Peptides against a protein of PDB entry 3ESW. Designs and how they scored, part 20

Target 1, 322 residues: chain A of PDB entry 3ESW
Amino acid sequence: NNIDFDSIAKMLLIKYKDFILSKFKKAAPVENIRFQNLVHTNQFAQGVLGQSQHLCTVYDNPSWHSIVLETLDLDLIYKNVDKEFAKDGHAEGENIYTDYLVKELLRYFKQDFFKWCNKPDCNHCGQNTSENMTPLGSQGPNGEESKFNCGTVEIYKCNRCGNITRFPRYNDPIKLLETRKGRCGEWCNLFTLILKSFGLDVRYVWNREDHVWCEYFSNFLNRWVHVDSCEQSFDQPYIYSINWNKKMSYCIAFGKDGVVDVSKRYILQNELPRDQIKEEDLKFLCQFITKRLRYSLNDDEIYQLACRDEQEQIELIRGKTQ

## One batch from the design tools (peptide; aimed at target 1 F5 D6)

Design b2_p13_7 (made by RFdiffusion4)
Pose (drawn by RFdiffusion4):
Structure b2_p13_7 (pose): chain A 322 residues (1-322), chain P 13 residues (1-13); non-standard residues A184 YCM
Amino acid sequence: as target 1 above (322 residues)
Amino acid sequence: SFLDFINLLKKLS
């Protein structure tokens, strides 16, 4: 009995596909309650649910993608990307071009395109002039800035001239293309959209301890890559936990294809207690949403995606890539 | 994982 593995191996891959295609089916009402309910037992759940709604579908918008592309200096971007591909781009330029592009976009965005804003500059006094602004709090948007999905307008008084500069906080990323300034918040909103506008596979990563950033899929490294625009950073998920020494509890990724707990990629010391939701319930929560996010996908899509997800679980469960 | 198991079967072949 030379036991035939190649037979058994080829078989199984077949059986596995059925298991997978079954998993991403229905929404049998049994687990539906578990969902509709969990979102009332727990707010960390309603939190993730709410954000999934604001953040997964939103950046897939051709109208926007095109405006961003019109607006960005593509000639400049692609020239530099091409210049860096010139100083050889790995023996296998095997979709490595895509990585060089993301890196250059980070540079352009930071060195060139967008600008940080703690207190704003005085609107009437010069440009370099923020530290003579004392804040008078926050309030609702006026009529104009109400158009751009704004909740809070921080207002400031200029002690040198008396006028009041205001700093609306927008969520319409197209508005940010104009204002070209802000904090992680909007830096990240616009940068996610920018990445999506090159048709890249992109995600919004949310840290409960007040920071946001991106994840981009590198076909060259065939895995998700951490991208943080504020820090012009490429593949440095440790940056928060180690370099900054920031204490963190949870990290959640959002995208068109799903919602995934990516904590393990980032919270690699100074771990805070994860005391917000039964870990079993969180796994369920993401799965149910990811499943919901895919009813309209076909079998080949449902499967290829589920494998990428699995490849990621092993990466996180373990301590490394591959 | 299940796929790692399939890869193990191929390696044993």

Design b2_p13_7_s1 (made by RFdiffusion4, then SolubleMPNN; from b2_p13_7, 8 letters changed)
Fold by OpenDDE base, seed 1:
Structure b2_p13_7_s1 (fold): chain B 322 residues (1-322), chain A 13 residues (1-13)
Amino acid sequence: as target 1 above (322 residues)
Amino acid sequence: TLLELIKKLLELS
């Protein structure tokens, strides 16, 4: 009796699809209770939930995308992308064009558009006066600064003229298109919005040890790719653990379609204790939030994303990120 | 994974 392997495979594919879809059905009462108990009793879980409520949805704003595209020098960007693509991209196919775009956006953002700000220039003395600035501490925003989602204002005194300069830490990425300066938080915030404005699949990665970066889903590489705007870095997830010798405990990625523990991609050595939450509870939390983010999607969208998630998990387990 | 197994079964057909 010749085993009809095709018929068996088709039947297994149907059953597999149904099984995957069953995981994304409405949460059972017991899962809701577990979730509520976890976020009320565990501070780290509460922090992840709070971040997800903002970072997973805030960048999906068409009005912001339009403002970004109107603000950037698109002619320069596409000229440079076309130039690099013409050298070797034709041999690799059309999907590689988006990788060239992201690489140019990294260059453009760091070299032409945005500035790193350790200390602000003196508002009275003008440009290149940051060396004369002494930190006095931080305070709350004034009435004008509060309009742009400002939680903290760093205060500096000029050693030359004695005047006070305010450095508001704006969380409004549209205000950052005007100010064009900041640290890792402002860089990652605006750069995440920029990538989203080009219609890309992007995640915001939060590291517990005071750094943030992006991931972009490359259609050419068929995986999530590390992107750090501060470092002008593309596909170099090892830079923190290896190049910086940074000690890290948690890296959590936040996107419109899910929340994922990506620690295994970036923590290659010098791992700090993961003592903030049980591993099983963190896995449950990320899956629960991801499930909620996908409630409005159809069965085919859910299945495609679930297949992508599975491939990412295999990659993270096998250590085949590069 | 089960998906990898199914893909291998399809390759045998």
Scores: peptide ipSAE 0.036, ipTM 0.710, DockQ to the pose 0.818
OpenDDE base, seeds 2, 3, 4, 5: peptide ipSAE 0.036, 0.032, 0.033, 0.034; ipTM 0.701, 0.676, 0.690, 0.694

Design b2_p13_7_s2 (made by RFdiffusion4, then SolubleMPNN; from b2_p13_7, 7 letters changed)
Fold by OpenDDE base, seed 2:
Structure b2_p13_7_s2 (fold): chain B 322 residues (1-322), chain A 13 residues (1-13)
Amino acid sequence: as target 1 above (322 residues)
Amino acid sequence: TLLEFIKKLLELS
């Protein structure tokens, strides 16, 4: 009797789907207790939870997406994307278009739209005066700055005119569309929103060692792709460990559908001690938050995301950035 | 993975 491999495979797929879905059911009482104990006893866990409460949902704002799309030079962007796609994209299929879009957005953002701000220009002396600025320290926001989710304001004195210039560290990405300047935090914050505004699947990656970047899920590559707006970098996860020789301990990705420890993608050498939390507790925490983020999804959505998660975990273990 | 195994079975059919 010829083994009906098709029938067996179909039966196994059904059982596998049911098994996967069973893992995403509402947390058992024991898991809730473990979660509560972990976030109350471990500062790193509390930090991850706090970040997830903001970063996983804040960018899913349709009104913000509209404002972004109205602010960007879409004609220029799509002209450039179409130009690059016309060269090579037709041979690779339609899914590659989004990769070209992200690459153009990286170019546009760094070259045409946003500015790196080590020090602000003097408000009195005008453009290109940052070299004359001396830091005086940081203070809390004033009443106007507080309207734009500002946690701190860096204060600078101009060595030329003696005037004080304030550099508010805005966390409101809509305000950043106006100011068009910042450091890695402002860059990543606004760029994450920009990518989301094009309907892309995006995660915000937090590194404990004072850097942040994005990941984009490429349908063409069928994986999460490193994206750093500061570096105009696409699919170069090695730049921190190898090119910068940066020492790192944790990289955590925050998206609407999950929280994932992506340290293995970026920490290729010079690994710092991972002593902030037990590995098993971090894994549990990320899974627990991820389950919560998926509670409203249907079985098919949960299954598709779980398959994506499994593929990512395999990728992270194999070290194959294809 | 089990999923990879199932995919391989489908390829054999």
Scores: peptide ipSAE 0.038, ipTM 0.707, DockQ to the pose 0.707
OpenDDE base, seeds 1, 3, 4, 5: peptide ipSAE 0.037, 0.037, 0.034, 0.036; ipTM 0.708, 0.682, 0.688, 0.702

Design b2_p13_7_s3 (made by RFdiffusion4, then SolubleMPNN; from b2_p13_7, 7 letters changed)
Fold by OpenDDE base, seed 4:
Structure b2_p13_7_s3 (fold): chain B 322 residues (1-322), chain A 13 residues (1-13)
Amino acid sequence: as target 1 above (322 residues)
Amino acid sequence: TILELIENLLKLS
């Protein structure tokens, strides 16, 4: 009896698709109760939910994408991308071009566009005066700063002239296109928007231990790729744990299509206690939020994303990104 | 993965 492998494969594919789709159906009442109880009783869960409500959707703004593309030196960017792409002997139309684009965007952003601001320059004394600045603390935004989603303003006094300089921590990425300066938060925020403006699949990665970065989905590599604008880093997830010897407990990725615990990608050594939430509850939370983000997607989109999720989970378990 | 298994079955056909 010749086993009709084609028929079996088709049947398995149908059953597998149905199984996947069944996981993304509207949450059962019991799951809703579990979710509500979790976010009301666990502060970490509430924080993840709050971040997801912002980070998963805020960058999907076509008006912002237009403003970004109008603000960047696209001629310089594409000239450099084309130059490096041609130098390596790649043909046009290869998915690898996007990797070159992201690498150039990292270069351009760090070298030409944005500035690290540990302390602001004195507004009175001018450029290269940050060494003269003493922190006085933080305060709430004024009426003007509040227009640009500013939660905190760092206050500095100039030791030379005695004047006060305000460093508003803007969360409006469009305002950051004007200010062109910040720390890891501002860098990651604006760079996430920049990558999104090129039509890329991008996630914002939050680390509990006060760092943030991006991931982009490389169609060439067929995986999520670590991207840190502060470090001009592409596909170097080890830099925090190994190069910095940073201790970390949680890394959570926030994207339009899901929330994923990516800690295993970045926490290679010096793991801190994961004591903020039960592992089962974190997994449930991320899946529940992801499910909600996908409610409007069609069955094919849900299936494709679920296949991507499965591949990522296997990658994260195996620890072999390289 | 189940997907890999299905893909392998399709290659056998």
Scores: peptide ipSAE 0.038, ipTM 0.663, DockQ to the pose 0.714
OpenDDE base, seeds 1, 2, 3, 5: peptide ipSAE 0.037, 0.036, 0.031, 0.033; ipTM 0.676, 0.666, 0.646, 0.662

Design b2_p13_7_s4 (made by RFdiffusion4, then SolubleMPNN; from b2_p13_7, 5 letters changed)
Fold by OpenDDE base, seed 4:
Structure b2_p13_7_s4 (fold): chain B 322 residues (1-322), chain A 13 residues (1-13)
Amino acid sequence: as target 1 above (322 residues)
Amino acid sequence: SILDLIEELKRLS
């Protein structure tokens, strides 16, 4: 009896789809209880939840996308993308064009658009005076700064003129289009929005050890790609663990379609204790939040995302993206 | 993955 492998494959696919869809149904009461207990009892879990409530949705703002696209030098960007794309002899319409776009956006952002600000320049003395600035500490935002989602303001005194300069840590990415300066937080925040404004699938990656970066989903590479605007880095997830010899415990990616522990992509050595939450609870938490983010999606969307998730999990387990 | 298995099964047909 010839085994009808095509029939078996079709049946298996149907059952697999049903199985996947069943995982994304409304959470059972027991799962809700577990979730509530976890976020109420574990501070790390609460932090992840809080971040997800902001980072997973904030960048999906069409008005912001328009403002970004109006602010960037699109002519320069696309000119450079087209130039580099043509050099490598790629045909128009290939998914690889988006990789060139992201690489140019990294270049443009770091070289032409945004500035690193360890210490601000003195508001009185002008440009290139940051060397004269002494930190006095941090304070809350004033009434004007508060309009731009400012959580803290770093205060500096000029050693030359004695004047105080405020460095508000704005979380409003639209304000960052104006200020054009910051540290890793501001860089990642605005750059995440920039990538989103080009219609890309983007995640915000939070590292517990005081760094943040992006991932974008490359349709060409068919995977999530590390993107760090501060470093002008594309597909170099190893830079933190290897190049910087950074010690890390958690890297969590936040996107519109899910929350994912991506620690295995970035923590290649010098792993710090993962003692903030049980691994099983973190996995549950990320899955639970992801499930909530997908509640409004149709079955096909859920299935496609689940397939992507599975491939990512395989990648993360194997550790060999290179 | 189950997807890989499904693809393999399709290749056998």
Scores: peptide ipSAE 0.138, ipTM 0.828, DockQ to the pose 0.746
OpenDDE base, seeds 1, 2, 3, 5: peptide ipSAE 0.110, 0.093, 0.096, 0.094; ipTM 0.824, 0.806, 0.810, 0.808

Design b2_p13_8 (made by RFdiffusion4)
Pose (drawn by RFdiffusion4):
Structure b2_p13_8 (pose): chain A 322 residues (1-322), chain P 13 residues (1-13); non-standard residues A184 YCM
Amino acid sequence: as target 1 above (322 residues)
Amino acid sequence: EEEVEELNEFLKE
């Protein structure tokens, strides 16, 4: 009995596909309650649910993608990307070009395109002039800035001239293309959209302890890559936990294809207690949403995606890539 | 092919 593994191996891969295609089916009402209910047992759940709604579908918008592309200096971007491909892009330029592009976009965005704003500059006094602004709090948007999905307008008084500069906080990333300033918040909103506009596979990563950033899929490194625009950073998920020494509890990724707990990629010391939701319930929550996010996908799509997800679980469960 | 080889190694174990 030279036991045939190649037979048994080829078989199973077949059986596995059925197991997978079955998993991403229906929404049998049994687990539906578990969902509709969990979203009332727990707010961390309603939190994730709400954000999934604001953040997964939103950046897939051709109208926007095109405006961003019109607006960005593609000649400049692609020139530099090409210049860096010139100084040899790996023996296998095997979709490595895509990585060089993301890196250059980070540079352009930071060094060139968008600017940070703690207190705003005075609208009437010069440009470099923010530390003479004392804030008078926040309030609702006026008629104009209401158009751009704004909740809060921080207002400031200029002690040197008396006028009041205001700093609306917008969510319409197309509006940010114009204003070209802000904090992680909008830096990240616009940068996610920018990444999506090059048709990249992109995600919004949310840290409960007040920071947001991106994840991009590098076909060259065939895994998700951490991208943080504020820090012009490429593949440095440790940056928060170690370099900054920031204490963190949870990290959640959002995208068209799904919602995934990516904590393990980032919270690699200074771990805070994860005391917000039964870990079993969180796994369920993401799975149910990811599953819901895929009813209209076909079998080949449902499967290829589920494998990428699995590849990711092993990466996170373990301590490494591959 | 690579998936079949990796699964063969796992089944032999």

Design b2_p13_8_s2 (made by RFdiffusion4, then SolubleMPNN; from b2_p13_8, 7 letters changed)
Fold by OpenDDE base, seed 1:
Structure b2_p13_8_s2 (fold): chain B 322 residues (1-322), chain A 13 residues (1-13)
Amino acid sequence: as target 1 above (322 residues)
Amino acid sequence: DKKVEELKKLLEE
C-alpha cells in the first residue's frame, strides 16, 4: 500500500486553504445581528467601528499620494537611503532597502519637514514667540478652517502684543503639508499618508491612553514593525511601556486590509484594566470589520493575508517582536 | 482556531 504522501499533503493543503477561505465568506445573519447589537450597545465598539470607517480607507487616495511625492524632497531622501544602503544593505539583500527608506523618512520628517507645536508662535510677533502664548481654550472652526476637516481650534493670547492666535487642529493631511506643525495626531496622520504614498503597507495604531503611531510591514523582517514619527522610532514597541513607563489598556491597528488588536506588542507592563468590552466581543468585532474590508479581494489575496494574520498572532502570543 | 492548529500539525507531520 504505497501511501502517496505527496497526494495526501496536497489534499491537506487544499482542505486547509478552503477552511481558511471559508472564514472570510459573507457573514451569516446571526453574525450580522451580533455585530449590530455590539456596536449599538457598546460605546468602545462603536468607537472602533467609527475609526475603521475613516482610517482604513482615507489614506488610499492616489491624488493625495501624488501631492505628497511632489511636496517632499525626494532627491534628498533617496540620496540618504542610497548612502546608508551602500554601507551594509548589499549583504542583507534588496528587501532591506525599504527599511532604510522608512528610517530616512522618519529622520526627514522630524528633522527637516514637520514641527512639534506645544503652543503656536504669535501671528503678529513672529517666530520663537510661543513662550509668550497663553491658552484661552478651544472653539469651533471658522468658515475657512472648516474647509480642511477642522473639528477644534485652540485659541491663544500673546502676553506681549495682546493679539489672538488661532491653532486649528486640522484633520486634512493635505493641509498639514502646508502648515507643517502639530502634535501626535497631526504627526501620525500626515506620516501615515507619507508612508502610503511610497506604496508601503501601513497601519494606523490608536492607543486609548492618548497616543497614536504607525506600523509598517517590512518585507525584510517579514513582520509588522513599530514606527513612531514623533520619536523618530523604528522597531521599538517597548518605548511606551518601558521607557515612558506608560500605563495602557488598548492598542488597535487600522489598515486597508484589517483591524487588529495589537495591545500585546506594546503593553508589556503597567496594563490598565481592559473593561471597555469583553475580549471575545473585541476579537469578534476586529474579525468582522476585517472580513468586510476583504470582501472585494480574490481567494489568493485572502489566503495570503490570512497567513500573514496567523503569523502575526503567533508572534504576539510568543512575544518574539523584541 | 483549534481546527487550524490541528491542520497545521497534520501538515508538519
Scores: peptide ipSAE 0.005, ipTM 0.422, DockQ to the pose 0.117
OpenDDE base, seeds 2, 3, 4, 5: peptide ipSAE 0.000, 0.000, 0.000, 0.000; ipTM 0.325, 0.364, 0.332, 0.327

Design b2_p13_8_s3 (made by RFdiffusion4, then SolubleMPNN; from b2_p13_8, 5 letters changed)
Fold by OpenDDE base, seed 5:
Structure b2_p13_8_s3 (fold): chain B 322 residues (1-322), chain A 13 residues (1-13)
Amino acid sequence: as target 1 above (322 residues)
Amino acid sequence: DEEVEKLKEELKK
């Protein structure tokens, strides 16, 4: 009985592919009802849905990509990437080039391009005057600020000259190319767009405990890689829980092709209660949104993404990213 | 944002 192991393997692969594809078919009526009930009854679920409607698609704008690429010093960036690639990259293959690119973009963004803004400089006194600024509170945007998707404006008074300085929290990443300053929200927003503008596969990670960062899918490492523009950090998911001793409950990644609970990658210690939603309902919600995001994809695209999802889930269970 | 700054300031001590 010559068991044709090759034929069996091929048949198993076909059945496996069909099984995976079956999970991404149109949602059953019962799943739609469960989803609607969940987002109407659970505030956290509604928040995740609302974020997904923006963060999963907003960065897929070709006109914004062009503006970004025209604004950055591409000659400097590629010169530095090529220099680092020439040292060690040839031994590791072509796929490592994108890792060098992301590392250079982190350097360039933090060192050359963008600034951290705890307090704004005084509009009257000029540069390096933030130390003289007293917060007065926050208000809604004026007519000019409202043009750039501004939800909140922080108001500061200069202790030296007495003038008021406005710090609008712009959500328009194109406006951030002009202002070139902000906190973690502005940093992550613009940096996510920058990475997308280079054709990279990127997710926006929201942490419930007031932080945000990126993940980049490295073809070299064949996994999602932590990227924090504020910290110039590449592949250091431990920095929040271990280095900062930050307490966290939820980390949710938002990408074009899916929404994923990545809490296990970042919450290594000091876990806060996960009491905002049932774990089964959160898993269902992320899967349901992911399924909707993939409805227009072909079977091969769906299969490739599903294989990545399974690999990531295995990684998150094993806790062995390094 | 404010929590991140506090954590960064604590790390500089």
Scores: peptide ipSAE 0.049, ipTM 0.817, DockQ to the pose 0.011
OpenDDE base, seeds 1, 2, 3, 4: peptide ipSAE 0.048, 0.052, 0.047, 0.048; ipTM 0.813, 0.819, 0.813, 0.812; seeds 2, 4 fail the geometry check

## One batch from the design tools (peptide; aimed at target 1 F5 D6 L12 L13)

Design b2_p14_1 (made by RFdiffusion4)
Pose (drawn by RFdiffusion4):
Structure b2_p14_1 (pose): chain A 322 residues (1-322), chain P 14 residues (1-14); non-standard residues A184 YCM
Amino acid sequence: as target 1 above (322 residues)
Amino acid sequence: SSEELVKELEEKLN
């Protein structure tokens, strides 16, 4: 009995596909209650549910993608990307070009395109002039800035001239293309959209302890890559936990294809207690949403995606890539 | 190997 593994191996891969295609089916009402209910047992759940709604579908918008592309200096971007491909892009330029592009976009965005704003500059006094602004709090948007999905307008008084500069906080990323300033918040909103506009596979990563950033899929490294625009950073998920020494509890990724707990990629010391939701329930929550996010996908798509997800679980469950 | 692959797939299907 020379036991035939190649037979048994080829077989199973077949059986596994059925197991997968079955998993991403229906929404049998049994687990539906578990969902509709969990979202009332727990707010960390309603939190994730709410954000999935604001953040997964939103950046897939051709109208927007085009405007961003019109607006960005593509000649400049692609020239530099091409110049860096010139100084030899790996023996296998095997979709490595895509990585060089993301890196350059980070540079352009930071060095060139968008600017940070703690207190705003005085609108009437010069440009470099923010530390003589004392804040008078926040309030609702006026009629004009109400158009751009704004909730809070921080207002400031200039002690040198008396005029009030205001700093609306927008969520319409197209509006940010104009204003070209802000904090992680909008830096990240616009940068996610920018990444999506090059048709990249992109995600919005949310840290409960007040920071947001991106994840991009590098076909060259065939895995997700951490991208943080504020820090012009490429593949440095440790940056928060170690370099900054920031204490963190949870990290959640959002995208058109799914919602995934990516904590393990980032919270690699200074771990805070994860005391917000039964870990079993969180797994379920993401799975149900990811499943919901895929009813309209076909079998080949449902499967290829589920494998990428699995590849990711092993990466996180373990301590490394591959 | 094919043997390791069979073990991994069986674990996934259980």

Design b2_p14_1_s1 (made by RFdiffusion4, then SolubleMPNN; from b2_p14_1, 7 letters changed)
Fold by OpenDDE base, seed 1:
Structure b2_p14_1_s1 (fold): chain B 322 residues (1-322), chain A 14 residues (1-14)
Amino acid sequence: as target 1 above (322 residues)
Amino acid sequence: SNKDLVEELLKKLE
């Protein structure tokens, strides 16, 4: 019996497309009830929802993109990208060029543009005085600091001159273009905006154990790629679990098109208890938020994204990111 | 192969 596998494959592809599209229709009343109950009863779920309401959309701001592109040394960046690209001379030039761009942006950001700030310099004594700074604690923002989405200000006293220096933890990434200093939060926040300003598909990854980084969707590699601006790291998801021997429980990626549990990409050993939410409820939550983010997309866009999601899930299950 | 695709799609539709 010569099974016409070609005909069957075509038929199944059509049915599969319809099946996938059916999953992205408006949520049934029962799903809405489940969602509402989950976010009202589970603190972790409420946190994920709250983060999604900000992180999934905040970086899709054309005015911010313009400000970023006007602030960066684009001539230097593209000069370096062109130089590195010319060495390899790949035929897939357009897609691989973007990987070189992201790598250069990592270099530029860490080496030329932004500064790690464990302690601020003394405002009175000037540069390279952070060693003389003693933390006094944290307080709320003043009237000026509050203009730049600042929730916390760290207070330091200079051991040399006795003056107080304020280190506001700004969440406004445009203010960070001016201050050009911070810790992992400020680094990831501004770097996410920078990548978005080049028209890239980017996700913000939140780790429950006090770290944050990015993912970039590489068209060349055809997958999500780990990007950490603090580490100048490209495609090294293992650095936390293996190199740092960090213990972790949850890594959640937030993008304009979805929320995804990416824990399996980064938690390779030393897994902490995942006791904040039931696994099925977390899966449901991420899918539900993702579905809402895609409500305005057409059927072709939904299908393409769903195919991408499926490939990512297969990758995460197989552990074949590298 | 289309055979492999069919088998994969069948698993996804179940």
Scores: peptide ipSAE 0.023, ipTM 0.611, DockQ to the pose 0.872
OpenDDE base, seeds 2, 3, 4, 5: peptide ipSAE 0.007, 0.016, 0.022, 0.016; ipTM 0.477, 0.514, 0.558, 0.475; seed 3 fails the geometry check

Design b2_p14_1_s2 (made by RFdiffusion4, then SolubleMPNN; from b2_p14_1, 7 letters changed)
Fold by OpenDDE base, seed 3:
Formats: C-alpha cells, structure tokens, sequence
Structure b2_p14_1_s2 (fold): chain B 322 residues (1-322), chain A 14 residues (1-14)
C-alpha cells in the first residue's frame, strides 16, 4: 500500500491551520471569568491591561503620522539611507532597505532632532544652564500643560537668577515634536510614533525596572529587532543585562496585534524575582489580550500572525537572538 | 513559516 505522503501532509497542514485558528475564536465563558478574576485580584495584571489599552492602539493614528512626516527632515533622512544603502552594495527594492531606514531614524533622532533632558535649562538664563538648576520637587500640571496629557511637572530653581523653570512630563507625542526633549519615556514615546508613521510593525517595550524601548519587525531578518532611541541601538538586546549590568524582572512588549512577554530576550543575567504574577497567569493574560486585539482580523491574517508568534516563541526559548 | 516547517518535518518522516 503506497502511503500517499503528499495527501497525508496536506491533511495534516489543514488540521494544523484549523487548530491554530481555533485558538483565536471568541473567548469561552471560562476564559472571560479567569481574565476578569485575574485583573481584579492581581495588580500587575491590572497594570499590563491598562498599558495595553493605551499602548496597543494610541500610535495607530493617521493624522499623527501625517504630522510626524511633515515635521521630520525626510529629504535628509532618505538621502542618508540611500547613501549608506548604496555604499554597502545593495540594489534598490531589497527588504534590507527598511533596516537601513530604522538605523538612520535612530541616528537622526538622537543626533539631529531630540535632546536628553536630565535637568532643564533655565528659561531666563538660556541654553546650557542646566548645571545651575536645583530640583524643588514635582507638581500637578497647570491648565495649559494639562492639554498635552501631562501627568507630572518637575520644578527647578535656578541658582543664578532664582527663577523657577517647569519641566512638564508630556505624554502627548505631538507635543514632544515641539519640545524635542525628555528622558527615556519621552524618547521612546515619540520614537515609537515615528517608526509607526513609516508604516512599520512596532512594539513598545516596558521594563518594570524604569526603562522603555521599541521593537521593530524586520522583514529582512524575519524577526523582532531591539531598537533603543536613547542609545541609538539596533539589534543589541544584551546592552541592559550585559553592558549596563542592569537587574530586571519583566519586559513586556505592546503592539497593535498583541502583547508579549519578551523578558527572555533582554534578561540574560541578574534576573530579579518574578513574583508579581504566576508565570501561567501572565502567559494567559498576554494571550487573552492578544486574542482580543485580533478579533476583527480574518482567518488568513490570524494564521500569519500566529505563525510569526510561534517563531518568536521558539526564538525566545532557544536564546537565538545572539 | 510554520507551513514550511511542517512540510520539512513531513519530508523528514517520509
């Protein structure tokens, strides 16, 4: 009996697709109950849900994308991309061009566009006066600052002139296109929007230990790539654990198509206790939110994303990002 | 691609 291996292979593939798609059907009542109980009883789960409600959707704003593209020096950016792309002997239309674009955006953002603000300059004394600034604490936003999703305002006194300078911590990325200064939060927020404005697949990565960065899905590399605007870093997930010797417990990636625990990509040593949630509950939470984000997608889109997710999980288990 | 992986696995089993 000649076993028709091709027929068996086709049947197995169909059954596999059906199995994958079955996982993304509407949540069963038991899953909804588990989810509700988890977010009501676990503070970390509630925090992840709250972040997902903002970070997974806020950057998918076409009007913001237009404002970004009108604000950036696109002529300079593409000139530099084309120059480096040609220098390395690549032909036009290769998928690797997008990697060059992201690398140039990192350069442009850090060197030409945005500034690190540890302490603000004195509004009265002018540029390069941050050394004269003494922190007085933080306040709530005033009426004007509140228009730009400002949570807190840091207050500084100038030791030279005695005047007060306000440093509002804006969460509106469009306001950040004007102010062009901040810390890791402002950098990552605006840079995430910038990458999204070029039509890229981007995730916002939250680290529990007070750092944030991006991931970009490279079609050339066929994986998620670490991107840190503060460090002008591309594909260097090890910089925190190894170079900084940073201790970390959780890294969670937030994107339009899902929420993923990416801790294994970045926590290579000095792991802090993961005691905020059970591992099985965190896995369930991320899968549940991801499923919800995909409810409007068709079967082909769901299947393609599920295949991508599975490859990422294999990568994370194998530690192959190195 | 998982399809390609399944196809490759099936080819190895064959």
Amino acid sequence: as target 1 above (322 residues)
Amino acid sequence: NNEDLVKKLLKKLS
Scores: peptide ipSAE 0.021, ipTM 0.569, DockQ to the pose 0.119
OpenDDE base, seeds 1, 2, 4, 5: peptide ipSAE 0.026, 0.020, 0.020, 0.015; ipTM 0.608, 0.525, 0.571, 0.515; seeds 1, 5 fail the geometry check

